Peptides against a protein of PDB entry 3NZW. Designs and how they scored, part 46

Target 1, 212 residues: chain A of PDB entry 3NZW
Amino acid sequence: TTTLAFRFQGGIIVAVDSRATAGNWVASQTVKKVIEINPFLLGTMAGGAADCQFWETWLGSQCRLHELREKERISVAAASKILSNLVYQYKGAGLSMGTMICGYTRKEGPTIYYVDSDGTRLKGDIFCVGSGQTFAYGVLDSNYKWDLSVEDALYLGKRSILAAAHRDAYSGGSVNLYHVTEDGWIYHGNHDVGELFWKVKEEEGSFNNVIG
Target 2, 222 residues: chain B of PDB entry 3NZW
Amino acid sequence: QFNPYGDNGGTILGIAGEDFAVLAGDTRNITDYSINSRYEPKVFDCGDNIVMSANGFAADGDALVKRFKNSVKWYHFDHNDKKLSINSAARNIQHLLYGKRFFPYYVHTIIAGLDEDGKGAVYSFDPVGSYEREQCRAGGAAASLIMPFLDNQVNFKNQYEPGTNGKVKKPLKYLSVEEVIKLVRDSFTSATERHIQVGDGLEILIVTKDGVRKEFYELKRD

## One batch from the design tools (peptide; made by RFdiffusion4, then SolubleMPNN)

Design b2_p13_1_s3 (from b2_p13_1, 7 letters changed)
Fold by OpenDDE base, seed 4:
Structure b2_p13_1_s3 (fold): chain B 212 residues (1-212), chain C 222 residues (1-222), chain A 13 residues (1-13)
Amino acid sequence: as target 1 above (212 residues)
Amino acid sequence: as target 2 above (222 residues)
Amino acid sequence: MFLHPMTAGLLGA
């Protein structure tokens, strides 16, 4: 798995691969590693597929209950804290979760929290999570600027996942791409790694370790 | 050391068409190298036009299917005989599986039916309840033999339009029920030749708007 | 940690 999220002047970019594995077996190439918690809040999945899918869906229910009780959308801080508190109760039970809770509220602005099954909860501007995270960071950190255009930021997210898909055997399939703004998240498509690789190689003159 | 799980072998396969879905399974039940039964059905009509199979440890599979059937019954009681949608069934099965997260059902679960738009739907589950909707899925002993074949023949993976130098993929299309049945039969006959835990018989459940029909084919009895 | 041979993973950090 490779997931990433970063803040920039235009909000948040979220990009993820779509490969699931069971050991050396590729179980799926089409896994949705972004859970749309609500129209304004995204969760990413790394680690155990069932653990992330179950608990982030549960988180969505908790966020909806908050909205019903409080008559306002939950903050990203509160949503991530609910999840963090939950996984902390299971500490040592063998949950495997590496998640980013991403959203945009008027109070907080664009906000990313990293939450994992060890009980870590971190607020930050840039996270890459998964077996391919180091490959994604290599591209992302080299090209990241706060002042990126939305187009350039989307491309950078996509390109960073592509680099990870190329080098990490546990990452691949496609890139799912999101842009999060104050108005909510926008889905920016599913990009097959096979097609995307050749396109990027041709346009950039990159990936010269692969002979065409 | 005591192992609470058995392995009863077998293989299952789901394929979604445009207005139908198929869920197939062999009828062999095995323990180690001993055939327990040559005809033990493992694909079930659960009502509401939903078919289900949970392949792996048969005791766990049977328990899960029984729990799901009971869940359908209670859904009708609680919701004035409302039909359970395939997506809601998938969510329910996730909860059944994840409820045993720390002592899982040792099964690969597949359900098939029609979505609310009348389109064919196949959902597959891991032992702890991760799930996705797919066009096709193989599960069980010979899944590693069949799944690559389905990738090629259902999803047209690694197929390109001639004369495009591999730049244009073969377009995706729905398969007819007849084409799907052929692929299912070829999958199971091929798997039977290479895997000792697959054989004897093939039972295919076909879900359409008109309900569930069953087809049976003989497999090698080796 | 529970390991299941058929469990699908999204190998995380």
Scores: peptide ipSAE 0.036, ipTM 0.789, DockQ to the pose 0.144
Fold by OpenDDE base, seed 5:
Structure b2_p13_1_s3 (fold): chain B 212 residues (1-212), chain C 222 residues (1-222), chain A 13 residues (1-13)
Amino acid sequence: as target 1 above (212 residues)
Amino acid sequence: as target 2 above (222 residues)
Amino acid sequence: MFLHPMTAGLLGA
């Protein structure tokens, strides 16, 4: 798995691969590793798929209950704290979760929290999470700027996942791409790694370790 | 150490068509190298045009299917006989599976039916309740033999249009019922030849707007 | 032996 999220002047980019594995077996190439918690909040999946799917869906229910009780959307800080508190209660039970909670509220602006099954909760501007995270960071850190255009930021997210898909055997399939703004998340499509690789190689003159 | 799990073998396969879905399973039940039964159905009509199979440890599979059938009954009682949608069924099954997260059902679960638009739907589950809607999935003992075949024949993986120098993929299209049944039969006949835990009989449940139809085919009884 | 979840390798086993 490779997931990433970063803040920039235009909001948040979220990009993820779609490969699931069981040891050496490729279980799926089409897994949705972004959970749409609600129209303005995204969760990412790394680790155990069931743990992430179940608890991030549960988180969505808690966020809806907050909205009904308080008549206001939950903050990204509060949503991530609910999840963090939950997984911390299960510490030592064997949950496997590496997640990012991403959203844009008027109060907080664009906000990303990393939450894992160890009980770690971190606020930050840039996170890559998964077995391919170091490959994604190599591309992302080299090209990241706060002042990226939306187009350049979307491309950078996609390109960073592509680099990880190329080098990490546990990452691949396709890139799912999201842009998060104050108005909510926008899905920017599913990009097959096989097609995307050749396109990027031709356009950039990159990936020269592959002949073709 | 006590091992609470058995493995009863077998294989299951789901394929979604345009306006239908198929869920198939062999009828062999085995423990180690001993055939317990040559005809033990493992694909079930659960009502509301939902078919389900949970393959692996048969005791866990039967328990899960029974719990789901009971959930369907309660859904009708609580919601004035409203039909349970396939997507809601998938969510319910996730909760059934994840409710035993720390002592899982030792099964691969597949359900098939029609979505709210009348399109064929197949959902697959891991033992702890992660799920995905897919066009096809194999589960059980011979899944590793069948799944690559389905990738090629249902999803047209690694197929290109002739004369395009590999630049144009074969377009995705739905298969007819007849084509799907052929693929299912070929999958199970091939799996039976290469896997000792697959054989005896093939039961196919076909879900359409008109209900659930069953077909049966003999497999090798070796 | 717990069946390794088909998705156990999301972070790399």
Scores: peptide ipSAE 0.034, ipTM 0.785, DockQ to the pose 0.151
Fold by OpenDDE base, seed 3:
Structure b2_p13_1_s3 (fold): chain B 212 residues (1-212), chain C 222 residues (1-222), chain A 13 residues (1-13)
Amino acid sequence: as target 1 above (212 residues)
Amino acid sequence: as target 2 above (222 residues)
Amino acid sequence: MFLHPMTAGLLGA
């Protein structure tokens, strides 16, 4: 798995691969590693697919209950804290989760929290999470700027996941791409890694370790 | 060391068509190298045009299916006989599986039916309740033999239009029920030849808007 | 590690 999220002047980019594995077995190439918690809040999945899918879906229910009770959308801080508190209660039980809770509220602006099953909760501007995270960071950190255009930011997110999909055997399938703004998240499509790789290689003159 | 799990072998296969879905399973039940039964059905009609199979440890599979059937019954009681949608069924099954996250059901679960638009739907689950809607899925002992075949024949993976020099992928299209049944039969006959835990009989449940139809085919009894 | 040698969808962490 490779997931990433970063803040920039235009909001948040979230990009993820879609491969699931069981050891050496490719279980799926089409896994939805972004959970749309609500129209303004995304969760990303790395680690145990069931753990992330179950608890981030549960988180969505808790976020909805908050909205109903408080008549206000939940903050990204509060949503991430709910998840963090939950996984902390299961500490030592063997949950495997590396998540990013990404959203935009008027109070917080664009906000990203990393939450894992070890009980770590971090606020930050850039996170890559998963077995391919280091590959994604290599591309992302090299090209990241706060002042990226939305187009360039989307491309950078996609390109960073592509790099990880290329190098990490546990990452691949496709890139799912999101842009989060004050108006909510926008899905920017599913990009098959096989097609995307060749396109990017041709356009950039990159990936020269692969002979066409 | 206490091992609470067995492996009863077998294989299951789901394929979604345009307006139908198929869930098939062999009828062999084994323990190690011993055939316990040559006809132990593992694909079930659960009502509401939902068919289900949970393949692996049969005791866990049976328990899960029974729990789901009960869940369907309770859903009707609580919601004035409202039909359980396949997506809601999938969510329910996730909760059943994940409710045993720390002592999982040792099964690969597949359900098949029609979505709310009348399109064929197949959902597959891991032992702890991660789930995905797919066009096809193999589960069980011969899943590793069948799944690549399904990728090629259902999803047209690695197929290209002739004369395009590999530049144009074969377009995705739905298969007819007859084509799907052929693929299922070929899958299971092939799996039976190469896997000792697969054989005896093939039971296919076909879900359409008109209900669930069952077909049976003999497999090798070796 | 998932208790089951079955194809549990593990998202790599």
Scores: peptide ipSAE 0.053, ipTM 0.793, DockQ to the pose 0.171
Fold by OpenDDE base, seed 1:
Structure b2_p13_1_s3 (fold): chain B 212 residues (1-212), chain C 222 residues (1-222), chain A 13 residues (1-13)
Amino acid sequence: as target 1 above (212 residues)
Amino acid sequence: as target 2 above (222 residues)
Amino acid sequence: MFLHPMTAGLLGA
């Protein structure tokens, strides 16, 4: 798995691969590693598929209950804290989760929290999470700046996941791409890694380690 | 060391068509190298036009299917005989599986039916309740033999239009029920030749708007 | 612990 999220002048970019593996077995190429919690809040999945899918779906229910009770959208801080508190209760039980809670509230602006099954909860501007995270960071950190255009930011997110999909055997399938703004998240499509790789190679003149 | 799990072998596969879905399984039940039964069905009509199989440890599979059938019954009681949708069934099964997250059902679960638009639907589950809707999935002992074949024949993976030098993928299209049944039969006959835990019989449940139809085919009994 | 390889494989642990 490779997931990433970063803040920039235009909001948040979220990009994820879609491969699930079972040891050496490719279990799926089409896993949805972004959970749309509400129109303004996304969760990402790395680790155990069931753990992430179950608890982030549960988180969505808790967020909805908050909205119903408080007549206000839950903050990204509060949503991430709910998840963090939950996984902390299961500390030592063997949950495997590496998640990012990404959202936009009027109070907080664009916000990213990293939450994992070890009980770590971090606020930050840039996170890459998964077995391919180091490959994604290599591209992302080399090209990141706050003043990226929306187009350049979307491309950078997509390109960073592509780099990870190329080098990490546990990452691949496709890139799912999101842009989060004050008006909510926008889905920017599913990009098959096979097609995307050749397109990027041709357009950039990159991946020269591959003959073709 | 005590192992609470058995492995009863067998293989299942689901394929979604445009207006139908199929869920198929062999009827062999085995422990190690001993055939327990040559006809032990593992694909079930659960009502509401939902078919289900949980392949792996048969005791866990049977328990899970029984719990799901009971859940369907209670859903009708609580919701004035409302039909359980396939997506709601998938969510319910996730909760059944994840409820045993720390002592999982040792099964690969597949359900098949029609979605609310009348389109074929197949959902696959891991032992702890992660699930995905897919066009096809193989599970069980010979899943590793069948799944690549389904990737090629259902999803047209690695197929290109002739004369395009590999630049144009073969377009995705739905398969007819007859084409799907042929693929299922070819999958299981091939798997039977190469896997000792697959054989004896093939039971195919076909879900359409008109209900569930069952077909049976003999497999090798070696 | 039988983790279906899908559960273990999201993070290539």
Scores: peptide ipSAE 0.035, ipTM 0.776, DockQ to the pose 0.162; fails the geometry check

Design b2_p13_1_s4 (from b2_p13_1, 6 letters changed)
Fold by OpenDDE base, seed 1:
Structure b2_p13_1_s4 (fold): chain B 212 residues (1-212), chain C 222 residues (1-222), chain A 13 residues (1-13)
Amino acid sequence: as target 1 above (212 residues)
Amino acid sequence: as target 2 above (222 residues)
Amino acid sequence: LFLHPMAAKLWGA
């Protein structure tokens, strides 16, 4: 798996691959590793598929209950804290989760929290999470600027996941791409890695280690 | 050391069509190298036009199916005989599986039915309750033999339009019931040739708007 | 690391 999120002048980019594995077996190429909690809040998933899917769905329910009770959308800080508190209660039980809670509130602006099954909760501007994270960071860190255009930021997110999908055997399938703004998240499509790879290679003159 | 899990072998396969879904399983039940039964059905009609199979350790599979059937019954009691949708069934099964997260059901679960739009639906589960909706899935002993075949024949993976120099993929299209049944039969006959835990019989449950139909075919009994 | 008796699906290490 490779997931990433970063803040920039235009909001947040979230990009994830879609491969699931069971050892050396490719279990799926079409997994949705982003949960749409509400129109302004996303969760990403890496690690145990069931752990992530179950508890982030549960988190979505808690966020909805907050909205119903408080008549206000939950903050990204509070949403991430709920998840962090939960996984911390299960510390040592063998949960495997690496998640990013990404969203926008008027109070916080564009916000990203990293939360994992070790109980770590970090606020930050850039995170890559999963077995392919180092490959994604290599591309992302090399090209990241706060002042990226929305177009360039979307491309950078997509391109970073593509690099990870190319090098990490546990990442691949497709890239799911999101842009989060004050008006909420926008889904920017599913990009098959097989097609995307050749397109990017042609347009950039990159991936010269692969002969077409 | 005590191993709480057995392995009863077998294989299951789900394929979704446009307005139907199929869930098939062999009828062989084994322990180690011994055939316990040549006809032990492992695909079940659970009501509400939902068919289910949980393949692996048969005791866990049977327990899970019974719990789901009971869940359907209680859903009717609590919601004035409302039909359980396939997506709601999938969520319910996730909770059944994940409720045993630390002592899992040793099974690969597949359900099949129609979605609320009348389209064929197949949902697959890992042992701890991760799930996704797919067009096809193989589970069990010969899943690794069958799944690549389904990728090629249902999802047209690695197929290109002739004369396009591999630039145009074969377009996705739904298969007919007859085409799906042929693929299921070919999958199981092929798996039976290469896997000792697959054979004896093939039971196919076909879900349509008109209900669940069953078909049975003999497999090799060696 | 998530360990399961049967191959559970993983979304990365």
Scores: peptide ipSAE 0.243, ipTM 0.796, DockQ to the pose 0.180
Fold by OpenDDE base, seed 4:
Parts: sequence; structure tokens; C-alpha cells
Structure b2_p13_1_s4 (fold): chain B 212 residues (1-212), chain C 222 residues (1-222), chain A 13 residues (1-13)
Amino acid sequence: as target 1 above (212 residues)
Amino acid sequence: as target 2 above (222 residues)
Amino acid sequence: LFLHPMAAKLWGA
């Protein structure tokens, strides 16, 4: 798996691959590793599929209950804290989760929190999470600027996942791409890695380690 | 050291059509190299036009199916005989599986039915309750033999339109019930030839708006 | 905690 999120002048880009594995077996190429908690809040999933899917769905329910009780959307800080508190209670039980909670509130602006099953909770501007994270960072860190256009930021997110899909055997399938703004998240499609690879290779003159 | 799990072998397969879904399973039940039964059904009608199979350790599979059937019954009691939708059934099964996260059911679960729009639906689960809606899924002993075939024949993977130099993929289309049944039969006959845990018989449950139909075919009895 | 012999799906754990 490779997931990433970063803040820039235009909001947040979230990009994830879609491969699930069970050892050497490719279990799926079409997994949705982003949960749409509400129109302004996303969760990303890396680690144990069931752990992430179950607890981030549960988180969605807690966020909805907050809205019903408080008559206000939950903050990104509070949503991530709920998840962090939960996984901390399960510390040592063997949960495997590497998550990013990404969203926009008027109070916080565009915000990203990293949350993992070790109980770590970090606020930051750039995170890559999963077995392919180092490959994604290699591309992302080399090209990241705060002043990226929305188009360039979307491309950079997609391109970073593509690099990870190319080098990490546990990443691949497709890239799911999101842009989060003050008006909410926008889904920017599913991009098959096979087609995307050849397109990017031709347009950039990159991936010269592959002849074809 | 005591192993709480057995492996009863077998294979299951789900395929969703446009207005139908199919869930099929072989009828062989084994332990190690011994055939316990040549006809032990493992695909069940659970009511509300939902069919289910939990393949792997039969004791865990049967327990899970019984719990789900009971969940359907209680859903009717609590919600004025409301039909359980396939998506709600999938969520319920996730909770049943994940409720045993630290001592899982040793099964690969597949359900099939119609969604709220009347379209065919197949959901697959891992042992701990991660789930996905898919057009097709193989599970069990011969899943690794069948799934690549389904990728090619249901999802048209690695197929291109002639004359496009591999640039245009074969378009996705729904298969007829007759085409799906052919693929299911070819999958199981092929799997039976290459896997000792698959054989004897094939039971196919077809879900349509009119209900659940069953078909049976003989497999190799080696 | 019993280690399950059947591999669960992993998303880059």
C-alpha cells in the first residue's frame, strides 16, 4: 500500500493506491483505501484491511454522532483524537493501522493528522504511509512546493503513487485521487496504473529503466 | 500443539450480472487427504434474496452462516419485517467476523444478491471482516487457480480491441446468466483437475428478482 | 492472541 496526503496553497491532495495483498497473493486491485467520513473529512487506510475499514467506519459513526449532538461538524483534530484514543486502548492487541485524517473546517482550515496503531498522532503538512511510502516521498519531496497549482498538486499526488506502484510490489492497481477544499472533498477519479505508467513515461520521458 | 482450526477444502465462486447474481460451490468436504463427504452443500439461501457461503473450516463456516441467518430473523423482528438489503447484510457480516478479530473464523466468505436498484451484487470478506463489492470473486482452496481466469473472462483483463495496438481495452459488459453458468462450470471443472480439495459436485445458486434458483452439476469424483 | 493461519488482507502493513 501507498497512501499520501499533503497541504498546499489550494487545500489538501489525497492520493492512494488500490492493491490489497495476502502474502504474495494479490487479493484485489480495486480496494477503496479512502473512506469518505463526511463531505469535508477523509480517512486513508494502510495496514490491516479489516482493522482500518472497521475502525474508520466506526469513526465515521462517531463523527456523525458529534454533528447530531453538537449541531456542528466535528473538527479534524477531534476526529483524529477519537481514533487515536481508540487505538491506544487496543495497544498491544495487534491492531495494524496507518491512517491519515484529512479535512477542512472553518476553525482549522485544511488539516492533516497521521494516526497509527502504536498510538502516534501527528499533525503535519506532508505524510506518506504504507510499504511504498519511501518511494512516494522520493517523488513528492523532490517536487513539493506550497505554491503548486491545483493541477500540478493533483499530478504530483498521482505521480508519487505511480512511483511507489512501480517499485513496491505491494502497491498498484489504480490511483484514487482527491482534492479537499473549504467547499469539501472532490474526487478526481480512478487512474489505472498500467495506463498511467505508459502515459507518464511518454509525456515525461521518465521510467527509462523500462524499455518499451 | 493443539490447532483449533481444520481445513475442509472446497472452493466457492461469486459472479454478479446485470439483474442477477450467482454463488457457486463444490460439494466436496475433506480433512487432510480423506474425503468426508462428496455432497455437503456449502452455499445457502439465507432469506431476503441473499445467498451466502463461508468456505474454509466448515465448523466456523456453519457457525457464521447460522449467526447470519439468526441476524436476519432478528432484523425482521426489530424492523417490522423490513427486507435486509445486501449492503446492510455485508455490514452485518463484517461485525460478525470482526467480533472475533482475535480468534477469527477460519473462512473466506462470499455473499450474493441484488442491490436496492435490482442490480447483481457480490460481496467478499476476509477472515476478520474486511469486505468489498466486486463483479466476481473466487474463494477457498482453488481460488488462486480460478481468480485469474475470472479476471480475464468477467473483467476482461489483458484483453484489447483488435487493431488498436493494445491501446484500447475490451469494453466491460454484463454477462448473461447462461454465459456466467458456463464460466462457473469451466472454472470448477478446471479447478477439479488441478486441486485435490475440489470435486464431486457443483451447486450453483442463482439470485434474481423472482427468488433463488438452484442448479447442480456432477464434477470428477476422484 | 492466537495467530490466525489464514492470511488476512493487508494494505501495506
Scores: peptide ipSAE 0.248, ipTM 0.807, DockQ to the pose 0.148
Fold by OpenDDE base, seed 3:
Structure b2_p13_1_s4 (fold): chain B 212 residues (1-212), chain C 222 residues (1-222), chain A 13 residues (1-13)
Amino acid sequence: as target 1 above (212 residues)
Amino acid sequence: as target 2 above (222 residues)
Amino acid sequence: LFLHPMAAKLWGA
C-alpha cells in the first residue's frame, strides 16, 4: 500500500493505490483505500484491511453523531482524536492501521492528521503512509511546493503513487485521487497503473529502467 | 500449541452478471486427506435474494451463516419486513466477522445477490471482515487456481483487441448466465483435476429478480 | 510461507 496526503495553497491532495495483498498473493487490485467520511472529510487506509475499513467506517458514524449532537461538522482535529483514542485503547491487541484523516473546516482550514495503531497522532502538511511510502516521498519531496497549481498538485500526488506502485510490490492496481477544498472533496478518478505508467514514461521520459 | 481451527477444504466462487449473480461451491468436505462427505452443501440461500458461502473451517462457516440468517430475521422484525439490501448485508457480515477479530472465523466469505438497481453483486470478505464488491471472486482451497482464470475470462485481463498491437484492451462486458455457468463448470472441473480438496459435486446458486435457482453438477469423485 | 487462502488482506502492512 501507498497512501499520501499533502497540503498546498489549493487545499489538500489525497492519493492512494488500490492493491490488497495476503502475503505474496494479490488479493485485489481494486480496493478503495479512501473512506469518504463526509463531504469535507476523508480517511486513508494502510495496514490491516479489516482494521482500517471497520474502524474508519465506525469513525464516520461517530463524526455523523457529532454533527447531529452539536449541529456542526466535526473538526479534523476531533475526528482524528476519536480514532486515535480508539486505537490507543486497543494498543497491544494487534491492530494494524496507518491512517490519514484529511479534511477542511472553516475553523481549521485544510488539515491533515496522521493516526496509527501505535497511538501516534501527528498534524502535518505532508504524509506518505504504507509499504511504499518511501518511494512516494522520493517523488513528492523532490517536487513539492506550497504554491503548486491544483493541476500540478494533482499530478504530483498521482505521480508519487505511481512511483511507489512501480517499486513496491505491495502497491499497485490504480491510483485514486482526491482534491479537498473548502467546498469539500472532489474525486479525480481512478487511474490504472498499467496505462498511467506508459503515459507518464512517454510524456516525462522517465522510468528508463523499463524498456518499452 | 492448541489449534482451534480445521480446514475442511472445498472451493467457492462468485460471479456477477448484469441482472444476475452466481455463487457456486463444491460439495466435498474433507479433513486432511480424508473425505468426510461427498455432498455437504456450503452455499446457502439466506433469504432476501441473498446467497452466502463461508468456505474454510466448516464449523466457523456454519456458525457465520447461521448468525447471518438470524441477522436477516431480526432485520425484518426491526424494520417492518424491509428487504435487506446486498450492501447492507455486506456491512452486517463485516460486523459479524470483525466481532471476532481476535479469534476470527477461519473462512473466506462470499455473498451474491442483486444491488438496489437490480445489477448482479458479489461481495467477498477476508476472515476478519474486510470486504469489497467485485465482479468475480474465488475462495477456498483452489482459489489460487481459479482466480487468475476469472481475471482473464470475466474481467478480460491481459486480453487485447486483435490488430491493435496490444494498445486497445478488450472491452469489459457482462456475460450471459449461460456463459457464466460454463465458466463456473470449467473452473470447478479444472480445479478438481488439480486439487484433492475439490470435487464430488458442484452446487450453483443463481440469483435473479425472480429468486434463487439451484443447479447441481457431478464432479470427479476421486 | 504458504499463502493460506484464509490470510487476512493487508494494505501495505
Scores: peptide ipSAE 0.253, ipTM 0.811, DockQ to the pose 0.167; fails the geometry check
Fold by OpenDDE base, seed 2:
Structure b2_p13_1_s4 (fold): chain B 212 residues (1-212), chain C 222 residues (1-222), chain A 13 residues (1-13)
Amino acid sequence: as target 1 above (212 residues)
Amino acid sequence: as target 2 above (222 residues)
Amino acid sequence: LFLHPMAAKLWGA
């Protein structure tokens, strides 16, 4: 798995791969590793598939309950804290989760929190999470600027996941791409890694380690 | 060291069509190298046009199916005989599986039915309750033999339009029920040839708007 | 930690 999120002048880019594995077995190429909690809040999933899917779905329910009780959307800080508190209660039980809670509220602006199964909770501007994270960081860190255009930021997110899919055996399938703004998240499609690889190779003259 | 789990072998697969879904399983039940039964059904009609199979350790599979059937019954009691949708069934099964996260059911679970739009639906589960809606899935002993075949024949993976120099993929299309049944039969006959834990009989449950139909075919008994 | 003998799905764990 490779997931990433970063803040820039235009909001947040979220990009994830879609491969699931069970040991050496490719279990799926079409997994949705982003949960759409509400129109302004996303969760990303890396680690144990069931742990992530179950608890982030549960988080979605808690966020909805907050909205009903408080008559306002939950903050990204509060949503991430709920998840962090939950997984901390299971500390030592063997949960495997690496998550990013990404969203926009009027109070916070565009916000990203990293939350893992150790109960670590970090606010930041750039995170890559999963077995392919180092490959994604290699591309992302080398090209990241706060002043990226929305188009360039979307491309950078997609391109960073592609690099990870190329080098990490546990990452692949497709890239799911999101842009989060004050108006909410926008889904920017599913990009098959096979097709995307050849397109990017041709357009950039990159991936010269592969003979066409 | 005590192992609480057994392995009863067998294989299951689900394929969704446009307005139908199929869930199939062999009828062989084994322990180690011994055939316990040549006809032990493992695909079940659970009501509300939902078919289910939980393949692996039969004791866990049977327990899970019984719990789900009971969940359907209680759903009707609590919600004035409302039909359980396939997506709601999938969520319920996730909770059944994840409720045993620290002592899981030793099974691969597949359900099939129709979604709320009348489209064929297949959901697959891991032992601890992660789930995905897919067009097809194989589970059990010969899943690794069948799944690549389904990728090629249902999802048309690695197929291209003739004369396009590999630039145009074969377009995705729904298969007819007859085509799906052919693929199911070919999958199980092929799996039986290469896997000792698969054989004896093939039971296919076909879900349509008109209900659940069953078909049975003989497999090799070696 | 109970290790299940069946491989659960992993997303880069």
Scores: peptide ipSAE 0.237, ipTM 0.810, DockQ to the pose 0.156

